# Peptides against a protein of PDB entry 8RAJ, part 3

Target 1, 54 residues: chain A of PDB entry 8RAJ
Amino acid sequence: LPAENEDPDKAVVDLHRSPPKTKDPDLTPSGIIAKVKAGDMTQETARELLLAMR

## One batch from the design tools (peptide; made by RFdiffusion4, then SolubleMPNN)

Design b1_p10_7_s3
Fold by OpenDDE base, seed 4:
Structure b1_p10_7_s3 (fold): chain B 54 residues (1-54), chain A 10 residues (1-10)
Amino acid sequence: as target 1 above (54 residues)
Amino acid sequence: EAEEALEELD
C-alpha cells in the first residue's frame, strides 16, 4: 500500500504570502469551499483566504 | 468567484 504521505506541511497556506498564481485547484475559491466541506480547513481560515482573494 | 464562495461560507 503506498502510504499516502499527504505531506501535512503542504496544507500551511501562508496568509501573508501573495496568493500563488498557481492553478492549484485546492487554492481556488471552489477548492477552499471543498476543503471546508471535507473538514480539511476551518471556516475562519477559509474566510481569511477568500477575503484576501477579493 | 471569491465573493460567491464567501456567501456560501456564511
Scores: peptide ipSAE 0.562, ipTM 0.907, DockQ to the pose 0.625
Fold by OpenDDE base, seed 3:
Structure b1_p10_7_s3 (fold): chain B 54 residues (1-54), chain A 10 residues (1-10)
Amino acid sequence: as target 1 above (54 residues)
Amino acid sequence: EAEEALEELD
């Protein structure tokens, strides 16, 4: 089975790019909190993303 | 909800 190489470069959310209407399941409020808890996202970046979703 | 997630982050 080929290991799905999740391209680590696709996880960089450009906050200045108009949000693509992609229902990225990883960019849900719960997905953002999970990334912070995992150490994969900074608290500051998570705060900026969540404020933009309000 | 984004607001509940902000409260968990503070």
Scores: peptide ipSAE 0.561, ipTM 0.907, DockQ to the pose 0.619
Fold by OpenDDE base, seed 5:
Structure b1_p10_7_s3 (fold): chain B 54 residues (1-54), chain A 10 residues (1-10)
Amino acid sequence: as target 1 above (54 residues)
Amino acid sequence: EAEEALEELD
């Protein structure tokens, strides 16, 4: 049986959702960069997020 | 800041 490792802790950052007023460490510029370095986010998605925060 | 993070992605 292929273990569907749907890692339930991948907070899918919905680019169209208003940023939650929660200090989500994953939604900070530094948290985004950390995800890219970990291979948990694409460079393109990170660029789009950071441009929307500018 | 978001600007410094964009520069780190290039």
Scores: peptide ipSAE 0.561, ipTM 0.907, DockQ to the pose 0.650
Fold by OpenDDE base, seed 1:
Structure b1_p10_7_s3 (fold): chain B 54 residues (1-54), chain A 10 residues (1-10)
Amino acid sequence: as target 1 above (54 residues)
Amino acid sequence: EAEEALEELD
């Protein structure tokens, strides 16, 4: 079984770091919304991330 | 898009 090691330490999006041009599906606008809906991200953090991607 | 995601978040 490939452990989907979602490294929980990498889920801290440093808002002061230029939005990583990471093709991380979890940092896409849709991935951010999915995390908020799952309860894995605060609405405020999601808003700040999405504003930084605009 | 980030804009559509902001509208879904409101």
Scores: peptide ipSAE 0.562, ipTM 0.907, DockQ to the pose 0.629

Design b1_p10_7_s4 (from b1_p10_7 with E1D E4K)
Fold by OpenDDE base, seed 4:
Structure b1_p10_7_s4 (fold): chain B 54 residues (1-54), chain A 10 residues (1-10)
Amino acid sequence: as target 1 above (54 residues)
Amino acid sequence: DAEKALEELD
């Protein structure tokens, strides 16, 4: 079984590096909420991202 | 939208 090396470094959204490309489904408002529900994102990081998209 | 997602997050 190939270990799904989910590279844990890919889950870290660097808030400072690039505006979320509207093409990444994981960086849509719904994608952010899905990550929080999955435990892959903190509520605080999600809040900061969503406020920046407003 | 982002506003609706903020309301769901709180």
Scores: peptide ipSAE 0.574, ipTM 0.909, DockQ to the pose 0.624
Fold by OpenDDE base, seed 2:
Structure b1_p10_7_s4 (fold): chain B 54 residues (1-54), chain A 10 residues (1-10)
Amino acid sequence: as target 1 above (54 residues)
Amino acid sequence: DAEKALEELD
């Protein structure tokens, strides 16, 4: 089975997409901070997400 | 907590 290359484009949280009600660890405040630290999310995008979750 | 994460991000 070809390893489904997890399309790195699926890791881009679209701010205009209704936050999936999924227990997506990537949408937790800690998950957002982890993505910023990994370089997978901009600080600006993280700030907007966290403000919307407040 | 989103508020704590904002403080860590700044």
Scores: peptide ipSAE 0.574, ipTM 0.910, DockQ to the pose 0.630
Fold by OpenDDE base, seed 1:
Structure b1_p10_7_s4 (fold): chain B 54 residues (1-54), chain A 10 residues (1-10)
Amino acid sequence: as target 1 above (54 residues)
Amino acid sequence: DAEKALEELD
């Protein structure tokens, strides 16, 4: 079975990186909330990201 | 919507 190497570096949202123009489902407002609910993102980081998307 | 997501996060 190919281990889906979910590159652990893709989970790190770099706030200093230009907001990815990518249709990354993990960086949508709903994806951010899902990560917070899963414990994969802090509420503070989520708030900063969502404010930058406003 | 980012505004709706902020309201859900609070």
Scores: peptide ipSAE 0.576, ipTM 0.910, DockQ to the pose 0.608
Fold by OpenDDE base, seed 5:
Structure b1_p10_7_s4 (fold): chain B 54 residues (1-54), chain A 10 residues (1-10)
Amino acid sequence: as target 1 above (54 residues)
Amino acid sequence: DAEKALEELD
């Protein structure tokens, strides 16, 4: 069975891209915290995102 | 809330 290469590019939140007007659960404060807890985001990147949302 | 989420990261 070919390993489904989950495209690693989908996990990178581009901080410089205008937030998509989509209710992306990953762009909510709770979604950001969930990613950090899952190990899918660094605390530093999460802090920068949350500061930009404040 | 972004402020509450920042407090959870500290």
Scores: peptide ipSAE 0.576, ipTM 0.910, DockQ to the pose 0.646

Design b1_p10_8_s1
Fold by OpenDDE base, seed 1:
Structure b1_p10_8_s1 (fold): chain B 54 residues (1-54), chain A 10 residues (1-10)
Amino acid sequence: as target 1 above (54 residues)
Amino acid sequence: DADEALALLD
């Protein structure tokens, strides 16, 4: 089985990272909510990201 | 959208 080392650190959205010029499908409003529900993102980080996308 | 997503976080 290839251990897909999904580096768990790559799932952490750095709020200080320049928004990718490409729409990261994982950083859509629905993708953010999915990460919170999965426990991969805090509710506070999700709120800050969504407010910045508004 | 972002507004709908914010409402789902609360």
Scores: peptide ipSAE 0.584, ipTM 0.911, DockQ to the pose 0.664
Fold by OpenDDE base, seed 3:
Structure b1_p10_8_s1 (fold): chain B 54 residues (1-54), chain A 10 residues (1-10)
Amino acid sequence: as target 1 above (54 residues)
Amino acid sequence: DADEALALLD
């Protein structure tokens, strides 16, 4: 069985990159909150992302 | 929405 190498590097949202046009489910407001709850994102990083999406 | 998500972080 090919190990699904979930490349953990693809989950890191670069705050300095222009917001990708909102087709990534991980970059939705709900996706950001889910990452914070999972411990995969800090609350501060989530706040900065959500403010940039507003 | 981003506003609702922000309110969940506050």
Scores: peptide ipSAE 0.586, ipTM 0.911, DockQ to the pose 0.662
Fold by OpenDDE base, seed 5:
Structure b1_p10_8_s1 (fold): chain B 54 residues (1-54), chain A 10 residues (1-10)
Amino acid sequence: as target 1 above (54 residues)
Amino acid sequence: DADEALALLD
């Protein structure tokens, strides 16, 4: 059985990249909180992102 | 907003 290596398209949130001009729902405050609740983002990374967008 | 979201990380 081929293991479907679903590489989860981990939206690599580059903290050092200029915010994309596109409304990425994953980069909104609500999207960040949703990722943390899903276990897809650490609380520390979420804090750094939210501080940078404040 | 970002401030409301920060409060949810506590």
Scores: peptide ipSAE 0.583, ipTM 0.910, DockQ to the pose 0.702
Fold by OpenDDE base, seed 2:
Structure b1_p10_8_s1 (fold): chain B 54 residues (1-54), chain A 10 residues (1-10)
Amino acid sequence: as target 1 above (54 residues)
Amino acid sequence: DADEALALLD
């Protein structure tokens, strides 16, 4: 089974990048909360992303 | 949604 090496660099949401097409499961509100809980995203970055999605 | 998620960050 090819380990899908999800490049850990793809997990870094660049807030200055055009809002990713709403199809990235990692950038759904639930995906953002999951990243915060995993320690992969700061609460501040999550707040900024969620506010931008509102 | 985003509002529910924001409430979980508070």
Scores: peptide ipSAE 0.584, ipTM 0.911, DockQ to the pose 0.654

Design b1_p10_8_s2
Fold by OpenDDE base, seed 5:
Structure b1_p10_8_s2 (fold): chain B 54 residues (1-54), chain A 10 residues (1-10)
Amino acid sequence: as target 1 above (54 residues)
Amino acid sequence: DAERALELLD
């Protein structure tokens, strides 16, 4: 059976969760763009996150 | 910033 590599370290950025007080590099504008470029985030999710940060 | 990042998604 192909091991579904659910990479457990994909921090599911919950849009409804209070932004962690920790400087999560994945929650910075640059980190979000990096995730999209890596294929680890959809463009739509990135747009929603960035709009919420504006 | 978030605004510049939004432009990169277009």
Scores: peptide ipSAE 0.567, ipTM 0.906, DockQ to the pose 0.680
Fold by OpenDDE base, seed 4:
Structure b1_p10_8_s2 (fold): chain B 54 residues (1-54), chain A 10 residues (1-10)
Amino acid sequence: as target 1 above (54 residues)
Amino acid sequence: DAERALELLD
């Protein structure tokens, strides 16, 4: 079985990088809320991302 | 949208 090395470093949203391309479902407003609910993102990081998308 | 998501986060 190929170890799906989901590189945990790919989940690090760099807030200083170019706004996420609207094509990543994990970086949509709904995707951000889903990550917070899953425990994969802090509420504070989600707030900062959503404020930057406003 | 982001505004609605902020309301749900609070």
Scores: peptide ipSAE 0.567, ipTM 0.906, DockQ to the pose 0.661
Fold by OpenDDE base, seed 3:
Structure b1_p10_8_s2 (fold): chain B 54 residues (1-54), chain A 10 residues (1-10)
Amino acid sequence: as target 1 above (54 residues)
Amino acid sequence: DAERALELLD
């Protein structure tokens, strides 16, 4: 079975790019907190994202 | 919501 190479480069949320209108379930407030708790996102990046969603 | 999530980050 070909290992789905999840392109690690697609996970970089460019904060300066207009948020794609794609409901990325990973960019919900709860999803952001979950990523920080998992160590997959910095607290600072999470704060910036959440402030932009306010 | 984003506001509650910010409170949890502090």
Scores: peptide ipSAE 0.566, ipTM 0.906, DockQ to the pose 0.672
Fold by OpenDDE base, seed 1:
Structure b1_p10_8_s2 (fold): chain B 54 residues (1-54), chain A 10 residues (1-10)
Amino acid sequence: as target 1 above (54 residues)
Amino acid sequence: DAERALELLD
């Protein structure tokens, strides 16, 4: 089975990187909220990302 | 959208 190596380094949303491409389901507003609920993202990081997407 | 998502974080 190909281990879906979710590159753990890609899970860290670098706020200094180019604004999240709207095509990444994990970086959509809904995806961000889902990550927070799953415990995969801090509320603070989510807030900063969502503010940058405004 | 991002605005609606911010409301859900509050």
Scores: peptide ipSAE 0.564, ipTM 0.905, DockQ to the pose 0.650

## One batch from the design tools (peptide; made by RFdiffusion4, then SolubleMPNN)

Design b2_p14_8_s1
Fold by OpenDDE base, seed 1:
Structure b2_p14_8_s1 (fold): chain B 54 residues (1-54), chain A 14 residues (1-14)
Amino acid sequence: as target 1 above (54 residues)
Amino acid sequence: SAAEEALRELDALP
């Protein structure tokens, strides 16, 4: 069984490794902001992600 | 866009 254990809370988004999957709720613009507020993402990484989505 | 709005929100974070 594919381990559906991508705990979305532990996905280190490497911008160079994977384009933001539009299906990941944690990689929506609002999800990115939520991760920054939670301390799970840096403001810099969030900025780069959001700029790439623009 | 939602991304541009989120960029504004990001810039408003401490």
Scores: peptide ipSAE 0.672, ipTM 0.932, DockQ to the pose 0.676
Fold by OpenDDE base, seed 4:
Structure b2_p14_8_s1 (fold): chain B 54 residues (1-54), chain A 14 residues (1-14)
Amino acid sequence: as target 1 above (54 residues)
Amino acid sequence: SAAEEALRELDALP
């Protein structure tokens, strides 16, 4: 049985491929900080994301 | 902006 539970919610935010126009709560400034605090994102990736949103 | 506030919070993280 093919495991058709690849959660599409692991959108690897490729900063080079599309500006995050998504209403993804995980891509808000607060969501980015929450991911860093959880250890799910590096401070460097978070900095690049936040700079692109400024 | 919310992004500039988050950058300041990020810089304050250990």
Scores: peptide ipSAE 0.672, ipTM 0.932, DockQ to the pose 0.740
Fold by OpenDDE base, seed 2:
Structure b2_p14_8_s1 (fold): chain B 54 residues (1-54), chain A 14 residues (1-14)
Amino acid sequence: as target 1 above (54 residues)
Amino acid sequence: SAAEEALRELDALP
């Protein structure tokens, strides 16, 4: 089984990068909230992302 | 918007 070493460091969305045009489900408003609830994202980072999507 | 609703949900988190 290839361990998909999803390097957790690669999921750092650069908040200063143009909002990814990718249909990444993890970058939807609901996906962001889900990550915060899971402890995978800080409330601050989530706030900045959601404000950029407004 | 979905983002504004998510911001309200975020503010309701402990």
Scores: peptide ipSAE 0.672, ipTM 0.932, DockQ to the pose 0.708
Fold by OpenDDE base, seed 5:
Parts: structure tokens; sequence; C-alpha cells
Structure b2_p14_8_s1 (fold): chain B 54 residues (1-54), chain A 14 residues (1-14)
């Protein structure tokens, strides 16, 4: 069985470890909304991220 | 701001 290389670069945005780099498309306001729509992020986590970017 | 617009879009999600 090929080890499914579960790409560990699913950027778990640890709000405690690094400010979201605006360079990551997943950490832009639009990228956050896209993750919520995809079910990859909770609405609560998205709210906290977006409030920190305000 | 883009963040404030995204917050409004987030609140409009079901």
Amino acid sequence: as target 1 above (54 residues)
Amino acid sequence: SAAEEALRELDALP
C-alpha cells in the first residue's frame, strides 16, 4: 500500500503559534471563507481569524 | 476591510 502521504502542510492555523501570513491563500479572508464553505474550518475558528485580521 | 466583508459573508452562511 503506498503510504498516502497525508500532506502535513494542511496548515492547521494555530492561532497561538504564528500570525496568519497574508501570503498563504488559505489564510486570506477569502481563503478562510472558502474553507468554511468546504467544511474544512468551523465558523467559530473562521470568526476568530477574521477578527484578528480586522 | 476585506476581513469585515468576510465576517459579513461568514454570518450569512447557514
Scores: peptide ipSAE 0.672, ipTM 0.932, DockQ to the pose 0.672

Design b2_p14_8_s2
Fold by OpenDDE base, seed 2:
Structure b2_p14_8_s2 (fold): chain B 54 residues (1-54), chain A 14 residues (1-14)
Amino acid sequence: as target 1 above (54 residues)
Amino acid sequence: SPAEEALEILDAMP
């Protein structure tokens, strides 16, 4: 049985935590849009993140 | 800004 390595590191970006470290490619505007397109992030969460980066 | 451009893209998504 292939071990589904569910990579548990779905970094739940806590919107209430310190401003996203600009070094995480998953927290760039492009990375956020990519996650939304992939279905890995809601549009609402993406909007909140992007507004916080403005 | 890249964030504003991303918001425009997000708002254009169905």
Scores: peptide ipSAE 0.674, ipTM 0.932, DockQ to the pose 0.706
Fold by OpenDDE base, seed 3:
Structure b2_p14_8_s2 (fold): chain B 54 residues (1-54), chain A 14 residues (1-14)
Amino acid sequence: as target 1 above (54 residues)
Amino acid sequence: SPAEEALEILDAMP
């Protein structure tokens, strides 16, 4: 049985793709800060994402 | 903007 472990929750945010206008709470400015505080995102990645949203 | 405010918060993190 092919385990289709397509874990869909690893949306690799391609920084080169126009930020999806996804209402994904994890990709909001506040959601990004929350991930950094939780240790789930680096400060560098967070900075790049936030700069692209400006 | 919310993104600018978040950058300020990020810059204040150790």
Scores: peptide ipSAE 0.670, ipTM 0.932, DockQ to the pose 0.724
Fold by OpenDDE base, seed 1:
Structure b2_p14_8_s2 (fold): chain B 54 residues (1-54), chain A 14 residues (1-14)
Amino acid sequence: as target 1 above (54 residues)
Amino acid sequence: SPAEEALEILDAMP
């Protein structure tokens, strides 16, 4: 079985490419905040995502 | 909502 090395750290969340799948742990509100803290997402992108989830 | 709580956290970040 090919280990899909989808390194979850490299999911560039493009707000324009795919609606946030609520099933992606990295696209949950907590996951978004974690990415910002890790430097993997800008605060602006995080704000736009979170506003769209409200 | 979890999204609103996360926005509050985000706005509190430096």
Scores: peptide ipSAE 0.673, ipTM 0.932, DockQ to the pose 0.679
Fold by OpenDDE base, seed 4:
Structure b2_p14_8_s2 (fold): chain B 54 residues (1-54), chain A 14 residues (1-14)
Amino acid sequence: as target 1 above (54 residues)
Amino acid sequence: SPAEEALEILDAMP
């Protein structure tokens, strides 16, 4: 049986398309900082996200 | 706010 590798839909946090789901741990201020530290998010994208949450 | 504190952390990153 082919394992349907459901590519985990990388929730591309598009600031313009998806309202930040306040319930997504990856979209909390701490989650954003963690992604930047992991190299999974640019500092610029993180800044825009955090400014929108202020 | 948690967002402002996170911005300060972000601005301190190299």
Scores: peptide ipSAE 0.674, ipTM 0.932, DockQ to the pose 0.744

Design b2_p14_8_s4
Fold by OpenDDE base, seed 5:
Structure b2_p14_8_s4 (fold): chain B 54 residues (1-54), chain A 14 residues (1-14)
Amino acid sequence: as target 1 above (54 residues)
Amino acid sequence: SEAEEALRELDAMP
């Protein structure tokens, strides 16, 4: 059975790229917090993202 | 804002 490489669509949040206008649930304030709690994002990166959304 | 609430939650994380 081919292992479906579910490439986790790692929404590489490039802070230097215009935030994708896509309502990516992973880039909402709550989605950012969920990633930090999961260990998928650093608190520092989350802080920078949330400050840019303020 | 939702972002300000999330910042407060982030600052409460260990």
Scores: peptide ipSAE 0.668, ipTM 0.931, DockQ to the pose 0.697
Fold by OpenDDE base, seed 2:
Structure b2_p14_8_s4 (fold): chain B 54 residues (1-54), chain A 14 residues (1-14)
Amino acid sequence: as target 1 above (54 residues)
Amino acid sequence: SEAEEALRELDAMP
């Protein structure tokens, strides 16, 4: 079975880039909270992202 | 907003 190279290019959300109108479900408020709960995002990074969406 | 609700949820996390 080919190891699915889960490319560990977790899209580094550049907080200094204008929030892309990403249809990325992972960048919704709920998706951000889900990542924090999963341990995939820090609370600080989540806070900065959510503040930028406000 | 959904973002403000998520911020409140985030602040409630230990």
Scores: peptide ipSAE 0.667, ipTM 0.930, DockQ to the pose 0.710
Fold by OpenDDE base, seed 4:
Structure b2_p14_8_s4 (fold): chain B 54 residues (1-54), chain A 14 residues (1-14)
Amino acid sequence: as target 1 above (54 residues)
Amino acid sequence: SEAEEALRELDAMP
């Protein structure tokens, strides 16, 4: 049986989804910057997220 | 705010 390792770490941040009330460390301002530095998020997507959080 | 500080860091990225 192939273990479907659906890597749950693809939190597709849908900008149109209500801001997750989840304390997801990946959606904090620092977590967003970390994803950009890792190449896992574009600067444009990060800017839109951060602008919505201020 | 932390978001405004992160925006400044983002704008400083090449």
Scores: peptide ipSAE 0.667, ipTM 0.930, DockQ to the pose 0.745
Fold by OpenDDE base, seed 1:
Structure b2_p14_8_s4 (fold): chain B 54 residues (1-54), chain A 14 residues (1-14)
Amino acid sequence: as target 1 above (54 residues)
Amino acid sequence: SEAEEALRELDAMP
């Protein structure tokens, strides 16, 4: 049985490489806050992203 | 904006 390594596509939010695609639920203001609450994003990274989106 | 609201929520986190 091939173990499908579903590499969880941890979209490494590279602040420098991906302009927040307005369609990525992970890069919406609410999605960013959800990632911080889940421990998947630092508060600092979230702050920088949100400051760039306003 | 939604981003400014999220910043306020982020600033309220411990």
Scores: peptide ipSAE 0.666, ipTM 0.930, DockQ to the pose 0.730

## One batch from the design tools (peptide; made by RFdiffusion4, then SolubleMPNN)

Design b2_p17_3_s1
Fold by OpenDDE base, seed 5:
Structure b2_p17_3_s1 (fold): chain B 54 residues (1-54), chain A 17 residues (1-17)
Amino acid sequence: as target 1 above (54 residues)
Amino acid sequence: ARAEAAREALAELDALP
């Protein structure tokens, strides 16, 4: 079975990197809230990301 | 649209325990 290289680096949104202009569903406001509810993101990180999007 | 959705998501985030 090919190891699913889930590149762990794709989960670290570098807050200092300009938000990728990619329509990454994971970087939508709804996607951020979904990650927090799933336990995959802290409320603090979610707050910082959402504050940068307003 | 994105800025509005971000404000709504902030309010939802503040309602989380």
Scores: peptide ipSAE 0.646, ipTM 0.928, DockQ to the pose 0.624
Fold by OpenDDE base, seed 1:
Structure b2_p17_3_s1 (fold): chain B 54 residues (1-54), chain A 17 residues (1-17)
Amino acid sequence: as target 1 above (54 residues)
Amino acid sequence: ARAEAAREALAELDALP
């Protein structure tokens, strides 16, 4: 089976559907803040992600 | 370490406009 090449640009981080991949560099606290600053993530989604990591 | 970084990032997020 071809390894699911999940296009990293299409990974909708749904907190309700998938546990945050602890190895995704974009799902680190710093990566989340970087996405918010880039406009690639809402402050609300970032807050929920960070609250789950605390 | 990750939980501390998450608390710091929450404070940074609250400081964003």
Scores: peptide ipSAE 0.646, ipTM 0.928, DockQ to the pose 0.603
Fold by OpenDDE base, seed 4:
Structure b2_p17_3_s1 (fold): chain B 54 residues (1-54), chain A 17 residues (1-17)
Amino acid sequence: as target 1 above (54 residues)
Amino acid sequence: ARAEAAREALAELDALP
């Protein structure tokens, strides 16, 4: 069975998962805003992530 | 620095439609 290529670009940032120690540019405030502008993240998810970084 | 950037990004997010 081909392993379903779960698109690795859907980093479901589980807020309960310890942030990956990888400096993923996607987990920066600017990277979050870029994802929202691209339509790759909801404003709600972005708000929760940014509030946790404040 | 990151917390400040997060506050600025929240203000930018609130300005998005």
Scores: peptide ipSAE 0.645, ipTM 0.928, DockQ to the pose 0.668
Fold by OpenDDE base, seed 3:
Structure b2_p17_3_s1 (fold): chain B 54 residues (1-54), chain A 17 residues (1-17)
Amino acid sequence: as target 1 above (54 residues)
Amino acid sequence: ARAEAAREALAELDALP
Protein backbone atom coordinates (compact mmCIF):
# COMPACT_ATOMS: atom_id res chain seq x y z
CA LEU B 1 0.00 0.00 0.00
CA PRO B 2 1.57 3.34 -0.90
CA ALA B 3 1.83 5.24 2.37
CA GLU B 4 -0.38 8.18 1.51
CA ASN B 5 2.07 10.96 2.18
CA GLU B 6 -0.38 12.86 4.33
CA ASP B 7 0.85 16.32 3.43
CA PRO B 8 3.15 17.22 6.37
CA ASP B 9 1.83 20.81 6.00
CA LYS B 10 -1.51 19.51 7.42
CA ALA B 11 -0.01 19.04 10.88
CA VAL B 12 -3.21 19.21 12.92
CA VAL B 13 -2.05 21.61 15.61
CA ASP B 14 -3.20 19.79 18.72
CA LEU B 15 -4.43 22.74 20.81
CA HIS B 16 -4.03 20.53 23.91
CA ARG B 17 -0.32 19.98 23.14
CA SER B 18 2.18 22.49 24.54
CA PRO B 19 2.65 25.24 21.94
CA PRO B 20 5.73 24.58 19.78
CA LYS B 21 8.68 26.51 21.27
CA THR B 22 9.60 27.50 17.71
CA LYS B 23 8.11 30.75 16.43
CA ASP B 24 6.36 29.16 13.49
CA PRO B 25 5.65 32.22 11.29
CA ASP B 26 2.40 30.48 10.28
CA LEU B 27 1.30 30.45 13.96
CA THR B 28 1.79 34.19 14.54
CA PRO B 29 -1.40 36.28 14.87
CA SER B 30 -0.73 37.78 11.41
CA GLY B 31 0.12 34.33 9.95
CA ILE B 32 -3.16 32.88 11.30
CA ILE B 33 -5.18 35.71 9.69
CA ALA B 34 -3.26 35.18 6.42
CA LYS B 35 -4.17 31.44 6.45
CA VAL B 36 -7.86 32.25 7.02
CA LYS B 37 -7.83 34.76 4.13
CA ALA B 38 -6.13 32.13 1.92
CA GLY B 39 -8.77 29.49 2.86
CA ASP B 40 -6.08 27.30 4.53
CA MET B 41 -7.63 27.67 8.02
CA THR B 42 -11.19 27.91 9.34
CA GLN B 43 -12.29 31.00 11.28
CA GLU B 44 -13.13 28.69 14.22
CA THR B 45 -9.62 27.17 14.42
CA ALA B 46 -8.11 30.65 14.02
CA ARG B 47 -10.28 31.95 16.91
CA GLU B 48 -9.17 29.12 19.22
CA LEU B 49 -5.47 29.68 18.39
CA LEU B 50 -5.72 33.46 18.88
CA LEU B 51 -7.61 33.08 22.19
CA ALA B 52 -4.80 30.81 23.47
CA MET B 53 -2.23 33.54 22.57
CA ARG B 54 -4.15 36.37 24.38
CA ALA A 1 3.39 42.28 22.29
CA ARG A 2 2.14 38.84 21.14
CA ALA A 3 -0.99 39.05 23.32
CA GLU A 4 -1.74 42.56 21.96
CA ALA A 5 -1.30 41.29 18.38
CA ALA A 6 -3.63 38.36 19.18
CA ARG A 7 -6.35 40.79 20.43
CA GLU A 8 -6.00 42.89 17.26
CA ALA A 9 -6.11 39.74 15.09
CA LEU A 10 -9.32 38.59 16.88
CA ALA A 11 -10.94 41.91 15.96
CA GLU A 12 -9.74 41.48 12.33
CA LEU A 13 -11.11 37.90 12.32
CA ASP A 14 -14.54 39.14 13.47
CA ALA A 15 -14.52 41.63 10.56
CA LEU A 16 -13.95 38.87 7.94
CA PRO A 17 -17.01 37.76 5.89
Scores: peptide ipSAE 0.646, ipTM 0.928, DockQ to the pose 0.647

## One batch from the design tools (peptide; made by RFdiffusion4, then SolubleMPNN)

Design b2_p18_4_s3 (from b2_p18_4, 14 letters changed)
Fold by OpenDDE base, seed 5:
Structure b2_p18_4_s3 (fold): chain B 54 residues (1-54), chain A 18 residues (1-18)
Amino acid sequence: as target 1 above (54 residues)
Amino acid sequence: SAVEERLRREEEERRRLE
């Protein structure tokens, strides 16, 4: 019986697939404020980021 | 969003300066 060579389906990861719009929860106004509270972000940078979101 | 991309770049640049 000929063994059917299952060609491994090369999942062509479409490198042109726009990265999923995973709204990085860290880039939300709430995420920015959370980073400032954690000490991972300065208040100045948080202000600049929040102003850029307006 | 173009805004989200700018924010991400700014965050990545900050993380490189730490």
Scores: peptide ipSAE 0.104, ipTM 0.689, DockQ to the pose 0.051
Fold by OpenDDE base, seed 3:
Structure b2_p18_4_s3 (fold): chain B 54 residues (1-54), chain A 18 residues (1-18)
Amino acid sequence: as target 1 above (54 residues)
Amino acid sequence: SAVEERLRREEEERRRLE
C-alpha cells in the first residue's frame, strides 16, 4: 500500500509546546524572554542562557 | 529554536531603531 504522504502542513510545530517545565520559571525560554522585555535581563545574557539550553 | 529566532529578530529591530 502506498504510504499516504502525510500533508507537510500538519507539521504545525506547536510553538506552544510548553518547554519542559524547568522548576525555575525564570530559566524557561519564555521566562528569559519575559525578563528581557521587562528590562530585568540583558539581551546578551538571555542569548547565552538560551544557547546553553540547546 | 523559535525562541532564538524571536530574540534575534528583536535584536535586529532594536539595532535598526538606534
Scores: peptide ipSAE 0.113, ipTM 0.680, DockQ to the pose 0.052
Fold by OpenDDE base, seed 4:
Structure b2_p18_4_s3 (fold): chain B 54 residues (1-54), chain A 18 residues (1-18)
Amino acid sequence: as target 1 above (54 residues)
Amino acid sequence: SAVEERLRREEEERRRLE
């Protein structure tokens, strides 16, 4: 029987670590630019969002 | 979407400055 070496160290979800505020990857300057390139966002909307992050 | 919420907030701020 192959012992599944499930490394038990991957299960320590530090419950006291505030969930990393998953900076919505879509709200990063890079994520906004990626959406414009994909056609999911207008250049105008992206410009407004990028200016407000400054 | 968090993007849509930010866009809405910026549009509301723009409307308050007009």
Scores: peptide ipSAE 0.133, ipTM 0.728, DockQ to the pose 0.041
Fold by OpenDDE base, seed 2:
Structure b2_p18_4_s3 (fold): chain B 54 residues (1-54), chain A 18 residues (1-18)
Amino acid sequence: as target 1 above (54 residues)
Amino acid sequence: SAVEERLRREEEERRRLE
């Protein structure tokens, strides 16, 4: 089986590619509010996170 | 998770200010 020469430069570029900021739906203001409503996050923690986004 | 990392950083900052 030909070893696919995965160009080592593509692996290095992928390390510097910040993992696609899959906008953690949880890091959106809407996702934070959804977690608070689900009981998975305190209102205090949600306030801190929302302030850190300003 | 990027949430868990932010939460951890905020908790570490809070513990530095106490």
Scores: peptide ipSAE 0.122, ipTM 0.706, DockQ to the pose 0.050

